Peptides against a protein of PDB entry 6UG1. Designs and how they scored, part 287

Target 1, 304 residues: chain A of PDB entry 6UG1
Amino acid sequence: SNEERKRRKYFHMLYLVCLMVHGFIRNEWINSKRLSRKLSNLVPEKVFELLHPQKDEELPLRSTRKLLDGLKKCMELWQKHWKITKKYDNVGLYMRTWKEIEMSANNKRKFKTLKRSDFLRAVSKGHGDPDISVQGFVAMLRACNVNARLIMSCQPPDFTNMKIDTSLNGNNAYKDMVKYPIFWCEVWDKFSKKWITVDPVNLKTIEQVRLHSKLAPKGVACCERNMLRYVIAYDRKYGCRDVTRRYAQWMNSKVRKRRITKDDFGEKWFRKVITALHHRKRTKIDDYEDQYFFQRDESEGIPD
Target 2, 301 residues: chain A of PDB entry 6UG1 as posed
Amino acid sequence: SNEERKRRKYFHMLYLVCLMVHGFIRNEWINSKRLSRKLSNLVPEKVFELLHPQKDEELPLRSTRKLLDGLKKCMELWQKHWKITKKYDNEGLYMRTWKEIEMSANNKRKFKTLKRSDFLRAVSKGHGDPDISVQGFVAMLRACNVNARLIMSCQPPDFTNMKIDTSLNAYKDMVKYPIFWCEVWDKFSKKWITVDPVNLKTIEQVRLHSKLAPKGVACCERNMLRYVIAYDRKYGCRDVTRRYAQWMNSKVRKRRITKDDFGEKWFRKVITALHHRKRTKIDDYEDQYFFRRDESEGIPD

## One batch from the design tools (peptide; made by RFdiffusion4, then SolubleMPNN)

Design b2_p30_8_s4 (from b2_p30_8, 10 letters changed)
Fold by OpenDDE base, seed 4:
Structure b2_p30_8_s4 (fold): chain B 304 residues (1-304), chain A 30 residues (1-30)
Amino acid sequence: as target 1 above (304 residues)
Amino acid sequence: MLEEIKEKLKTYTPDQLIAELMEKVDEYFK
């Protein structure tokens, strides 16, 4: 019905806010001074030096290569630190079907809570789900004074899907779901003036995304619970930015149609949410990023 | 609403608020 469409859209909006606020809170938690002191000790001086290379005036690419090597070593150090990767409870923060939402609404199940203290302990011990692990990795980089962002691919239910959802239960459903991450890291490369994408946990990759990312879900089964629509970046200074354009090849033709921002009302609403979560002034880094997004938008063109 | 959600999300994950969000949807459409 038209009402059901409105209900699904409204729920999508509410849940999207919850997801975005969750990312904000986790970003605040990883700024813990106590955690920072502990995690900085995981990084040897030689690796710290690679993370902070001098500018090579002859070939700035050499400085970027040192940073990339430092990040690779940090990923290796993080793998050594992380002792227990827990499976997600159910689907974690991956996308639910509308049927699963309805079923969840009727479920009076007692939930295990995760407070700030629990999170900090989990990161410190290296025990938790992949999301906690990624968040902890960002904390470690920040502890080393690296300009690292927490990235979250927000997975609200698809308000454009008006079908009765079939059960996505299958033997490989979990494997397909977790094939691509929903949390990752970005690191600012001051030499190239670009964000470096780092997935320390899932794909264990470092990318300098130009047009395509390996982190963008591909294939029907993987896209069922991971639809790239709202990739939100949280920085160390409590900036909040929509970085979906970096990871979306087809932002205009495909992704926009599945976002709340497909219409002017949704765009204005979403901008208000971003603004409410953005607690810093604009910087030159934002200018470089916006220029990159503009170039990517022009290069994609207008969908036919 | 946003501040209430923030306080809850200091303890709960978004998926744990689905029931409450559905109640809010139901209230909005009454």
Scores: peptide ipSAE 0.718, ipTM 0.972, DockQ to the pose 0.921
Fold by OpenDDE base, seed 5:
Formats: sequence, structure tokens, C-alpha cells
Structure b2_p30_8_s4 (fold): chain B 304 residues (1-304), chain A 30 residues (1-30)
Amino acid sequence: as target 1 above (304 residues)
Amino acid sequence: MLEEIKEKLKTYTPDQLIAELMEKVDEYFK
């Protein structure tokens, strides 16, 4: 019905806010001074020096290569630190079907809560789900004075899906779900003036995204619970930015149609949410990023 | 609303708030 479409859109908006606020809170928690002191000790001096290369005036790419090598070594160190990767409870923060939303509303379960203290302990011990692991990795890089962002791919239910969702079948669904991450890291490369994408946990990859990211879900089964629509970046100074354009090859032709920002009302609303979560002044890094997004929009063109 | 959501999300994950969000949807459409 038209009413059901409105209800799904409104729920999508509410749940999107909850997801974005969750990312904000986790970004605050990983700025813990106590955690920072502990995690800095995981990084040897030689690796720290690679994370902070001198500018090569002859070939800035050499400095970028050192940074990339430092980040690779940090991923290896993080794997040694992380002892237990727990499975998600149910689907974690991956996308639920509308049927699963309705069923969840009816089931008042006692939830296991995760407070700040529990989170800090989990990261400190290296025990937790993949999301906690990624968040801890960002904390380690920040402890080494690296300008690292927490990236979250927000997975609200698809308000454009008006089908009565059949239950996504069991065991194969989890493997397909976790094939691509929901959380990852970006690191500012001051030499190339670009963000470097780092997935330390899932794909264990470092990339300099041009047109396509390895972190973008591919295939029908993977996209059932992971649709690239809202990729939000949280920086160490509590900046909040929509970075979906980096990871979306087809932002204008495909991704926009699945976002609340498909219309003027949704765009204005979403901008208000971003503004409410953005607690810093604009920087030159934001200018370089916006220029990159502009160039990507021009290069994609308007779909015919 | 945003501050209330922030306070809850210090303890709960978004998926744990689905029931409460559905109640808010129902209230909005009454």
C-alpha cells in the first residue's frame, strides 16, 4: 500500500539515524586515552617511522609507498593482537529484511548490552566481532598519530523493496553476508592528498580507490544484506562525512535511487543528520576530498 | 529524539532498538 511505503521509508530514516549515531559513539570510544596508550605499544618504532615518512620532494610516491608499507605492517600486527573473532549475533549491523524487522519488533528479547567499558576491554584483549576489531584497528592507528577515519557502511532496510520478503535461507547466508565488511578504515595520505582505504579484518586489503573499491559488494547474494548506500566517515576530531561517492562506481545511476537522498526532502533531511554529527570545522582535507568527489561525479556523468 | 537515541546507543546497538523504532513508527502514523 501507499501507507506501507511511507512506513518503510520512515523506519529506514529512523534506523539510518541509529546506525549513524552508533558509528559516532564508537568513534568517540576509540579516542579513549587509556586505550590509545595500550595500543601504541603494539607498534614498533620502525613501523611508526614508516607511518610518518618524510616528504620525498623528488618523488612524493616514495613517501606514499612507505606509508602503505607501514599500514601493511600495522595490519599484520593487528592480526597478532586479535585473538578471538566472534561471529555476529544474528546478522549484526548488516541489512535486515522487512520480515525480519517485523519479527524483531514482536520479539522483546533480553539483549546483551555492550557499554563503553566492555568495548574498551574487548579491544584491549583482542576479543570481539569484526566491527569491534576494525574499530580497534582505527584506535591503534590514531594512537600512532595517524589521521585514520572509521568508515561505516550503514545498512538500513531497503525502503525501495516493496516485496513481501521471503526468509533469506540459513547457513550460506552468513558466509555471503560477511564476505564484505560493514566497517573499515581510511588513512589520509598527505603526499598524494587522498584517502587510503584499509580493510584490516575482512579482506585484509589496502587500496587507493580510483573508480572501484574491492570493498564494494558484488553479486546478488552478497548484496542481499550489504548494499552500498550510506558510507559514513568519522574522523579523530569528530568530523562526520558522507564518503559514499568514493566506493560507489555508479552513484548517480544506481546508488542514489536506493538512498533517502533521491529527492530534495531526503537530501535536506540527510544533510541535517550529517551536520548534527559533524563537530569540527572544515579543513583543506575536506576540500581535496570534495574536489575528488566532484571529479568522480563528472566522470560518471548523468545516466541517460 | 537525537539525544535520546544517543543515550540508548551508549548501551544498545541499533539492531536492539528495532522494536522501539517500530513503536515510534506506529505512533507517527496514528
Scores: peptide ipSAE 0.710, ipTM 0.971, DockQ to the pose 0.915
Fold by OpenDDE base, seed 1:
Structure b2_p30_8_s4 (fold): chain B 304 residues (1-304), chain A 30 residues (1-30)
Amino acid sequence: as target 1 above (304 residues)
Amino acid sequence: MLEEIKEKLKTYTPDQLIAELMEKVDEYFK
């Protein structure tokens, strides 16, 4: 019905806010000074020096290569630190079906809570789900004075899906779900004036995204619970930015149609949410990023 | 709403608020 369409859209909006606020809170938690002191001790001086290369005036790319090598070594150090990767409870923050939403609404289950103290302990011990691990990795980089962002791919239910029963049954459903991450890292490269993408936990990859990312879900089974629509970046100064354009190859032709921002009302609403979560002044880094997004929009063209 | 959501999300994950969000949807459409 038209009413059910409106209800699903409204729930999508509410749940999207909850996801975005969750990312914001986790970004605050990883700025813990106590955690920072502990995590900085995981990084040897030689690796710290690679994270902070001098500018090579002859070949700036050499400085970027040092940074990339430093980040690779940080991923290796993080793997040594992380002792226990817990499975997600149910589907974690991956996308639910509408049936699963309805079932969850009827379920008065006692939930296990995760407070700030529990999170900090989990990161410090290296015990937690993949999301906590990624968040801890961002904390470690920040502890080394690296300009690292927490990235979150927000997975609200698909308000464009009007099917009644979309039950996802199958033994491989969890494997397909976790094939691509929900959380990852970006690191500012001051030499190339670009964000470097780092997935320290899932794909264990570092990339300099040009037109497409390895982190973008591919295939029907993977996209059932991980639909690239809202990729939000949280920086160390409590900046909040929509960086979906980086990871979406087909932003204009495909992704926009599945976003709340497909219409003017949704665009204005979403901008208000971003603004409410953005607690810093604009910087030159934002200018370079916006220029990159502009170039990506021009290169994609207008969908036919 | 945003501040209330922030306080809850200091303890709960978004998926744990689904029931409460559905109640808010039902209230909005009454």
Scores: peptide ipSAE 0.691, ipTM 0.969, DockQ to the pose 0.909
Fold by OpenDDE base, seed 3:
Structure b2_p30_8_s4 (fold): chain B 304 residues (1-304), chain A 30 residues (1-30)
Amino acid sequence: as target 1 above (304 residues)
Amino acid sequence: MLEEIKEKLKTYTPDQLIAELMEKVDEYFK
């Protein structure tokens, strides 16, 4: 019905806010001074030096290569620190079907809570789900004075899906779900004036995204629970930015149609949410990023 | 609303708020 479409859209909006606020809170938690002191001790001086290369005036690419090597070594150090990767309970923060939403609404279960103290302990011990692990990795980089962002691919239910029964029953459903991450890291490269993409946990990859990312879900089975629509970046100064354009090859033709921002009302609303979560002044880094997004938008063109 | 959500999300994950969000949807469409 038209009403059901409105209900699904409204739920999508509410849940999207919850997801975005969750990312914001986790970003605050990883700024813990106590955690920072502990995690900085995981990084040897030689690795710290690679994370902070001198500017090579002859070939700035050499400085970027050192940073990339430092980040690779940080991923290796993080793997050694992380002792226990817990499976997600159910689907974690991956996308639910509408049937699963309805079932969850009827199931008033006592949930196990995760407070700030529990999170900090989990990160410090190296015990938790992949999301906690990624968040802890960002904390470690920040502890080393790296300008690292927490990235979250927000997975609200698809309000454009009007099917009643979308049962995703399959033996490989979990494997397909976790094939691509929901949380990852970005690191500012001051030499190239670009964000470097780092997945320390899932794909264990470092990328300098140009047109496409390995972190963008591919294939029907993977896209069922991970639809790239809202990629939000949280920086160490409590900035909040929509960085979906970096990871979306087809932002205008495909992704926009599945976003709340497909219409003017949704665009204004979403901008208001971003603004409410953005607690810093604009910087030159934001200018370079916006210029990159503009160039990416022009290069995609308007879908014919 | 945003401050209430922030306070809850210091303890709960978004998926744990689905039931409450559905109640808010139902309230909005009454």
Scores: peptide ipSAE 0.710, ipTM 0.971, DockQ to the pose 0.911

